# Ledger of designs, part 160: peptides against a protein of PDB entry 5KEZ

Target 1, 320 residues: chain A of PDB entry 5KEZ
Amino acid sequence: NVAIYNPFRPWWERYQPVSYKLCTRSGNEDEFRNMVTRCNNVGVRIYVDAVINHMCGNAVSAGTSSTCGSYFNPGSRDFPAVPYSGWDFNDGKCKTGSGDIENYNDATQVRDCRLTGLLDLALEKDYVRSKIAEYMNHLIDIGVAGFRLDASKHMWPGDIKAILDKLHNLNSNWFPAGSKPFIYQEVIDLGGEPIKSSDYFGNGRVTEFKYGAKLGTVIRKWNGEKMSYLKNWGEGWGFVPSDRALVFVDNHDNQRGHGAGGASILTFWDARLYKMAVGFMLAHPYGFTRVMSSYRWPRQFQNGNDVNDWVGPPNNNGVI

## One batch from the design tools (peptide; made by RFdiffusion4, then SolubleMPNN)

Design b2_p20_4_s4 (from b2_p20_4, 13 letters changed)
Fold by OpenDDE base, seed 2:
Structure b2_p20_4_s4 (fold): chain B 320 residues (1-320), chain A 20 residues (1-20)
Amino acid sequence: as target 1 above (320 residues)
Amino acid sequence: KSAAELQYEKYRKRLEELYT
């Protein structure tokens, strides 16, 4: 991915890929293989956060400032380490003036235009699908158990399916023969937009963002909400079917959120309430549960915004 | 602002809509 030095190695640089090389600030491919093997041998499975919707931002300077030193040129859409070229992006398909998503009520824009400047891959092309599948299959062959698909809302479900159909079975050294990778898709569906979580049910589980938002409101006793209302928690609250839901109290994004909706999210900063929420989530039989393991950072609020929300995990001069 | 920062802003707006 792109190496950002201002601010110094923020967490979000991870979501701006320039290659599919397993060479990052966390280590090299051999170290990753070693970790996966050691984890699998004790029954801990690895799921990779796969960034496959896009490459890095269009405004990032060309050069070799990347975690593995690979050259890239966002301006010319040149990613030779893959390789991708201008033919592999949706620049000509997106019809907005800016090239970015401008209207989230237009599903076509949401899928075909750039997410906040991130170069949008042409996932309708078999070449692009194959390059992504090769990346994911390499991980599968190493021994990972599945994937979180980042920014799934911005990919056509059919394109995702086409990629998934190219995937290998899981490594039989640790998984039963014929096992398929576990797939969960990050889709933010809070209602009011044309793209629905249900559009993605065919590909695997989806994130249920209503879960943490509503649970936070209830536990905080906002708007007259009561714990007793949680008796029908799950589908009764309008959430996706349990067998399609991946649920969580918070994630790395909404830990850094604020405002009416963002403020409802419970995090480790509110330890007592957070423990209540996590405990409830683990006890209640709805969805596939995910527990957050995070870190503290020196928050500095200016005009209601944390100016240090870029801070990544503890590191040694950028190495983690 | 970075792309990620802009994404944060959009995400927060969506959350606000849930409660309006």
Scores: peptide ipSAE 0.023, ipTM 0.681, DockQ to the pose 0.298; fails the geometry check
Fold by OpenDDE base, seed 4:
Structure b2_p20_4_s4 (fold): chain B 320 residues (1-320), chain A 20 residues (1-20)
Amino acid sequence: as target 1 above (320 residues)
Amino acid sequence: KSAAELQYEKYRKRLEELYT
């Protein structure tokens, strides 16, 4: 991914890929392979946050300022390490004046235009699908158990399916023969928008952002909510079917005030209430649960926004 | 605005800082 130095190596640089090489702030491919092996050997499975909707921002300077040193040129849509070129992006498909998503109530814009300037890959192309599949298959061969698909809302479900159909079975060294990768898709659906979580059920599980939002409201006792109302927690609250749900109390975005759910989201900053929420989540039989492991950073609020929300995990001069 | 829209707006702000 792009190496960003202003601010200094923010967490979100990871979501601006320039290649599919396994060189990141966390280590190189050999180190990753070693980690996966060690984890699998003790029954800990690895799921990769796969950024496949886009490449880096369109305004990032060309060069080799990347975690693996690969050259890239956003201006010309040149990512030779893949390789991608101008033919592999949706520049001509997006009809907005800016090239970015301007109306999130327009499903076509949401999927065909750039997410906040991030170069939008033409996932309709078999070439692009194949390059992504090769990347994911390489990870599968290493021994990962599955994937979180980042920004799934911004990809057509059919394109995702086409990629998934190209994936290999999991590595038989650790998984039963014929096992398929576990897929969960990041889709923010709180209602009121044209894209629905159900659009993605065919590809795997989806994130249920209503979960953390509603649970936070209940535990905070906002709007007269009571714990007793959680008796029919799950589908009874309008959530997606349990077998399609990936549930969580918070994630890296909304613990910084960015994600879906608003102020109701509970985080480690409110330790007591957070423990209650996590405990309830783990105890109640709904969805596939995800527990957040995060870190503290020096928050500085200005106009309701944390100006230090970019701060990544503890690192050594940018290397984790 | 939806929660998603707010999220993306905040994300845009982060990217703007990168571009300036």
Scores: peptide ipSAE 0.030, ipTM 0.673, DockQ to the pose 0.090
Fold by OpenDDE base, seed 3:
Structure b2_p20_4_s4 (fold): chain B 320 residues (1-320), chain A 20 residues (1-20)
Amino acid sequence: as target 1 above (320 residues)
Amino acid sequence: KSAAELQYEKYRKRLEELYT
């Protein structure tokens, strides 16, 4: 991914890929392989956060400032380490003036335009699908158990399916023969937008963001909410079917979120309430649970916004 | 502002839109 130095190596640089090489702030491919092996050998499975909707931001300077040293040129859509070129992006398909998503009520924009300037891959192209599949299959062959598909809301479900159909079975050294990778898709569906979580059920599980938002409201006792109202927690609260849901109290994004939904999200900053929420989640038989492991950073609020919400995990000069 | 800073601001805006 892009190595960003201003601000200094933010967490979100990981979501601006310039290649599918497995050399990052966390280590090189050999180290990753070693980690996966060691984890699998003790029954700990690895699920990779796969960023496949896009490459890096369109405004990032060209060069070799990347975690693996690969050259890239966002301006010309040149990612030779893949390789991708201008033909592999949706620039011509997006019809907005900016090239970015401007209206989230327009499903076509949400999927065909750039997410906050991130160069949007043309996932309808078999070439692009194959490059992504090769990346994911390499990980599968290393021994990962599955994937979180980042920004799934911004990909057409059919394109995702096409990629998934190219995936290998899991490594039989650790998984039963014929096992398929576990897929959960990041889809932010809080209602009110045309894209629905149910659009993605066919590809795997979907993140249920209403879970953390509503649970936060209840635990905080906002709007007269009571714990007793959790009697029908799950589908009874309008959540997706349990067998399609991946649930969590917070994630790296909404942990830094704002607004009504963001404010309701419980995080480790509110330790007592957070533990209550996590405890409830783990005790309640709804969805596939995910527990967040985060870190403290030097928060500095200006006009209600943390200007340091970019800060990544504790590191040694950018290396984790 | 650097290109990275601009991207960060855009990302932040997205978060606000998604959770407001």
Scores: peptide ipSAE 0.042, ipTM 0.725, DockQ to the pose 0.722; fails the geometry check
Fold by OpenDDE base, seed 1:
Structure b2_p20_4_s4 (fold): chain B 320 residues (1-320), chain A 20 residues (1-20)
Amino acid sequence: as target 1 above (320 residues)
Amino acid sequence: KSAAELQYEKYRKRLEELYT
């Protein structure tokens, strides 16, 4: 991915890919392979946060400032390490003046325009689908169990399905023959927008952002909410079907106050309440659970916003 | 604006600060 130095190596640089090389601040491919093997050998499975909707930001300077040194040129849509070119992006499909999503009530913009300047891949093209599938299949062959599909809201469900149809079965060294990768899709659906979580049920599970938001209000006893109201927790609260839900108390975005869930979201900063929420989540049968493992950073609030919300995970092991 | 939209706007602001 792109190496950002100001601020110094923020967390969000990881979501600006310039290649599909397994060579990042998280480690190199050999280290990743080793980790996957060790985990699988003790029954711990690995799923990968796969960024397949887009490449890096259109405003990033061309060059080799990337975690694996690969050259890229956002201006010309040149990503030779894949390779991608100008033919592989949705520049011609997006009809907004800026080239970015301008109206989230327009599903076409949400899918075909750039998410906050991130170069939007033309997922309708078989070539692009194949390159993504090759990346994911490489991971499957290494031994991963599945994927979180980043920014699924910004991809057409049919394009996702086309990619998934190209995927290999899981590695038979650790999984039963014929096993398929576990797929869950990040879709922020709190209501009020045209794109719905149900649009993606055919591809796999979907993140249920209502879960953490509503649980937070209950645990905090906001708006007269009571724990006893959790008797019909799950579908009874208007959540997606349990077998389609990936549930969580918080994620990396909303623990930093970024949008979905608002102030109701419980995080490790509210230790006691957070433990209660996580404990409840793990005890309740609704959905497939995900537990957050994060890190502390020096929060600095200015005008209600943490100016240090960019701080990335600790890294002092020499990984570039 | 929706919570989701606000999330993306915050991210966009960061990008603009870095490259504009």
Scores: peptide ipSAE 0.028, ipTM 0.672, DockQ to the pose 0.091

Design b2_p20_5_s1 (from b2_p20_5, 12 letters changed)
Fold by OpenDDE base, seed 3:
Structure b2_p20_5_s1 (fold): chain B 320 residues (1-320), chain A 20 residues (1-20)
Amino acid sequence: as target 1 above (320 residues)
Amino acid sequence: SPAARSAFEKKLREELLKWY
């Protein structure tokens, strides 16, 4: 991914890829392979946050400022480490004036235009699908158990399916023969927009953001909500089917809102309430649960916004 | 980028409001 130095190595640089090399601020490929092996040997499975919707931001300077030193040129859409070229992006397909998503009520924009400037890959192309599949298959062969698909809302479900159909079975050294990778898709669907979580059920589980949002209001006793109302928690609250849901109290994105987190979202900043929410999540039978492990950073609020929301995890001069 | 992060946070907050 791009190496950003202003601000100094923010967490979000990880979501701006310039190659599919397993070479990041967390380590090199050999170290990753070693970690996966050691984890698998003790029954801990690894799921990779796969950024496959896009490459880095269109405004990032060309050069070799990347975690593995690979050259890239956003301006010319040149990512030779893949390789991608100008033919592999949706620039000509997006019809907005800016090239970015401007209207989230337009599903076509959401899928075909740039997410906040991130160069949008042409996932309809078999070449692009194959490059992504090669990346994911390399990880599968190393021994990962599955994937979080980042920004799935911004990809056509059929394109995702086409990529998934190219994937290998899991490594038989640790998984039963014929096992398929576990897939969950990041889709923010809180209602009111044309793209629905159900559009993605065919590919695997989806993130249920209603879960953390509503649980936060209940635990906080907002809007007259009571914990006794959680009797029918899950589908009874309008959430996706349990077998399609990946649930969580917070994630790295929504914990970085105003105050102690994003609106109703509970975070470790509200320790007691957060423990209550996480405890309830683990106790109540709904969805596949994910527990967040985060870190403190020096929050600095200006006009209600944390100007230090970019701060990444504890590191040694940028190396984790 | 910081701008992208800010935009995402805004989007998330807006979507949360749709639920309530």
Scores: peptide ipSAE 0.017, ipTM 0.374, DockQ to the pose 0.059; fails the geometry check
Fold by OpenDDE base, seed 5:
Formats: sequence, structure tokens, C-alpha cells
Structure b2_p20_5_s1 (fold): chain B 320 residues (1-320), chain A 20 residues (1-20)
Amino acid sequence: as target 1 above (320 residues)
Amino acid sequence: SPAARSAFEKKLREELLKWY
């Protein structure tokens, strides 16, 4: 991914890829392979956060300022480490004046235009699908168990399916023969927009963001809410079917909103309430549960906003 | 991503206004 130095190595630089090389601030491919092996050997499975919707931002300077030193040029859409060129992006397909998503009520813009300047890959092209599949298959062959698909809302479900259909079975050294990768898709659906979580059910599980939001209001006892109301927690609260849901109390994004983690969202900053929420989540039989392991950072609030919400995990001069 | 977070926060606030 791109190496951002202003601010200094923010967490979100990881979501601006310039290649599919396994070479980041967390380590190189050999170190990753070693970790996956060690984890698998003790029954701990690895799921990769796969950024396949886009490459880096269009405004990032060309050069070799990346975690593995790969050259890239956003201006010319040149990513030779893949390789991608101008033919592999949706620039001509997006019809907005800016080239960015301008209206989230237009599903075509949401999927064909740039997410805040992030160069949008033409996932309709078999070449692009194949390059992504090669990346994911390399990870599968290393021994990962599945994937979180980042920014799935911004990809056409059919394009995702086409990529998934190219994937290998899981590594038989650790998984039963014929096992398929576990897929869960990040889709933010709080209602009011044309793109729905149900559009993606055919590809795997989806994130249920209503879960953490609703649970937060109950645990916080907002507006007279009571825990006894959680009797029909799950589908009874308007959530997606349990077998399609990946649920969580918080994630890396919503930890960084509204100072303490985005209004109703509970985070480790509210330790007691957070433990209550996580405990309830683990105890109640709904969805596939994900528990967050995060870190503290020096929050600095200005006008109600944390100006340090970009801060990544503890590091040594940018190296984790 | 930062963009996704911003959009989420906005939508979350809108939903909260509906609930309360």
C-alpha cells in the first residue's frame, strides 16, 4: 500500500493498495506465511481483509513511496506491480463531474465511481477479476481460511461472485478436502439507500451494522431502552438472517466517530458497558460473532471531533 | 476507510434521530 507521511503512517493507508504483494508495515510474505502456519497448527484460522474494490487515491504522488517499494502512478493509473493500467479502471464508466461518488442514492455511482478519490477498479473485466483471484488464491494456498471483502457495497454483487468462482479450495494441509473459503462482505446498510445487504447474500455473510448501533442504545439505556427488550434480539429487531450475519459491537471505523466511538457505538473507551455488550453478543445465538482487539491512541478533541482519529497501532517509526 | 467511516457516521446519526 501507499506510505503516507502526513499524517505520519495513518491506519487508513492500508486501504490504499498499489500492489497485491504481501509486504506491509506488519511484515513480509515469509513472516506472514510463518504466522499463518503457526496459527493453523494450533487451530487458529486467519481471515484476510481483502481490498479489491480500488487502488490508491488519485491525488497520491507517483513514485515508490509504498510499503514494498513498488512503483505506482495514480495520475496515469499505472500499477505495474499487478499490472494495472488505465484500461482497468472505471474512469470512463463513472458519469459524475468529479469522478467521485456524489450521490449515494444512485447505485451506479456508488459502484462505478471513486470512493473519495480511490481509483475504482473495473471489476467487470475478466482481466481484473483474474488478477484479484490470483491474489486471493495465493493467500488461500498459503493457508488462510477466508476473507473480509472491504468496500463490498461499492462492488457489483455479480462481479464479486465472478471473482469468488475463481477461488481455489482451502489448503488441504489444514482444512478438509473441498473446503471453501469463508467470505464475509463489508456492507454498510442502515436503510434509506438503494443498495441493500440482501444484494450480497449470494456471495457469503454480510456485516450487520445495525447490531452494534442498536445494542449500544440498549446498553446505554437511551430513551428508556431496557435489556429485557433483547428477548427477540436478531431477526426480530430487523436484522439480516442469522446465517448471513457477521456481528460485532464495534470496528476500526466506528471506534473513531463522535469522540468515544460514534454515538451509540460502544468501544473499549467505555470499558464496563463494552464488556456487557460483548458478553451479551457472545451469549446470544445470533450471527457469526467478531470480537474487536484494538489499541489506545492519544485522542485530541476539537469541536467534538478527534483530530487524531488517523493514528494507527503502536509502532516504531512507522514499523509495526 | 475514512470515506466509509464518514458516511457511516452520518447515516448512524440519521438513524438515531429516527429511533429517538
Scores: peptide ipSAE 0.016, ipTM 0.475, DockQ to the pose 0.051
Fold by OpenDDE base, seed 1:
Structure b2_p20_5_s1 (fold): chain B 320 residues (1-320), chain A 20 residues (1-20)
Amino acid sequence: as target 1 above (320 residues)
Amino acid sequence: SPAARSAFEKKLREELLKWY
């Protein structure tokens, strides 16, 4: 991914790829292989957060300022380490003046335009699909069990399906022959927008962001909500079907007040309430559960906003 | 309910068997 130095190596630089090389501040490919092997050997499976909707920001300076040292040029859409070129992006398809998503009520913009400046890949192209599938298949070969598909809301479900159809079976060293990768898709659907979680059910599970938002409200006792109302928690609360739901109390985005959920989201900063929420999530029979593992950072609030919400995770291998 | 929990866990196990 791109190396961002202002602010200094933020968490979100990891979501700005310039190649599909497994070489980041989290480690290199050999280290990743080692981890996957060790985990698989004790029954712990690995699911990769796959950033396949886009490459890096359009405003990032060209050069070799990346974690693997790969050259890239956002201005010319040149990512030779893949390789991608100007033909592999949706620049010509997006019809907004800025090239960015401007109206989230326009599904075509949401899927064909840049998410906050991130260069939007032309997933309609078989070439692009194949490059992504190659990346994911490499991970499958290493021994991962599946994927979180980042920014799935911004991809056409059919394009996702086309990529998934290219995926190999899981590594038979650890998985039964014929096993398929576990897929869950990050789709922020709180209602009110044209893109729905149900659009993606055919590809795998979907993140249910209403879960953490509503649970936070209940645990916080907002709006007269009571714990007793959680008796029919899940589909009874209007959430997606249990077998399609990936549920969580918080994620890296809404932990920082971004994304979906707002102030209702419970985090480790509210330790007791958070433990209650997580405990309830694990105890109640709804959805596939995900527990957050995060870190502390020096929060600094200015006008109600944490100006240090960019701070990345701790690192013990230096600055790379 | 216990029955609902059991049903969920059963479904989860069945799904996980695809990968384990």
Scores: peptide ipSAE 0.008, ipTM 0.373, DockQ to the pose 0.016
Fold by OpenDDE base, seed 4:
Structure b2_p20_5_s1 (fold): chain B 320 residues (1-320), chain A 20 residues (1-20)
Amino acid sequence: as target 1 above (320 residues)
Amino acid sequence: SPAARSAFEKKLREELLKWY
């Protein structure tokens, strides 16, 4: 991914890829292989946050300022380490003036235009699908158990399916022969927009963002909500089917929304309430649960927003 | 970029508020 130095190595640089090489702030490919092996050997499985919707931001300076030293040029859409070129992006497909998503009520914009300037890959192309599948298969062969698909809302479900159909079975050294990778897709669906979580059920599980939002209101006793109302928690609250849900109290984005978190979202900053929420989540039989492991950072609020929400995990001169 | 992230976070907050 791109190496950003202003601000100094923010967490979000990880979501701006310039290659599919396994060289990041966390280590190189050999170190990653070693970790995966050690984890698998003790029954801990690894799921990779796969950024496959886009490459880096269109405004990032060209050069070799990347975690693996690969050259890239956002202006010309050149990512030779893949390789991608101008033919592999949706620049010509997006019809907005800015090239970015301008209207989230337009599903076509959401899928074909840039997410806040991030160069949008043409996932309709078999070439692009194959390059992504190659990347994911490399990880599968290393021994990962599955994937979180970043920004799935911004990809056509059929394109995702086409990629998934190219994937290998999991590594038989640790998984039963014929095992398929576990897939969960990041889709923000709180209602009111044309793209629905159900559009993605065929590809795997989907993040249920209503979960943390509503649980937060209940635990906080907002709007007259009571814990007793959680009796039918899950589908009874309008959430996606349990077997399609990936649930969580907070994530890296919404814990940075404002104050101690985004809106009603509970975070480690509110330890008591957070423990209540996490405890309830783990106890109640709904969805596949994800527990957040985060860190404290020096928050600085301006107009209700933390200007230091970019701060990444503890590191040694940028190396985690 | 910081600006891009800020825009994303804003959108996320807006989406969260729609549920309430």
Scores: peptide ipSAE 0.022, ipTM 0.353, DockQ to the pose 0.060; fails the geometry check

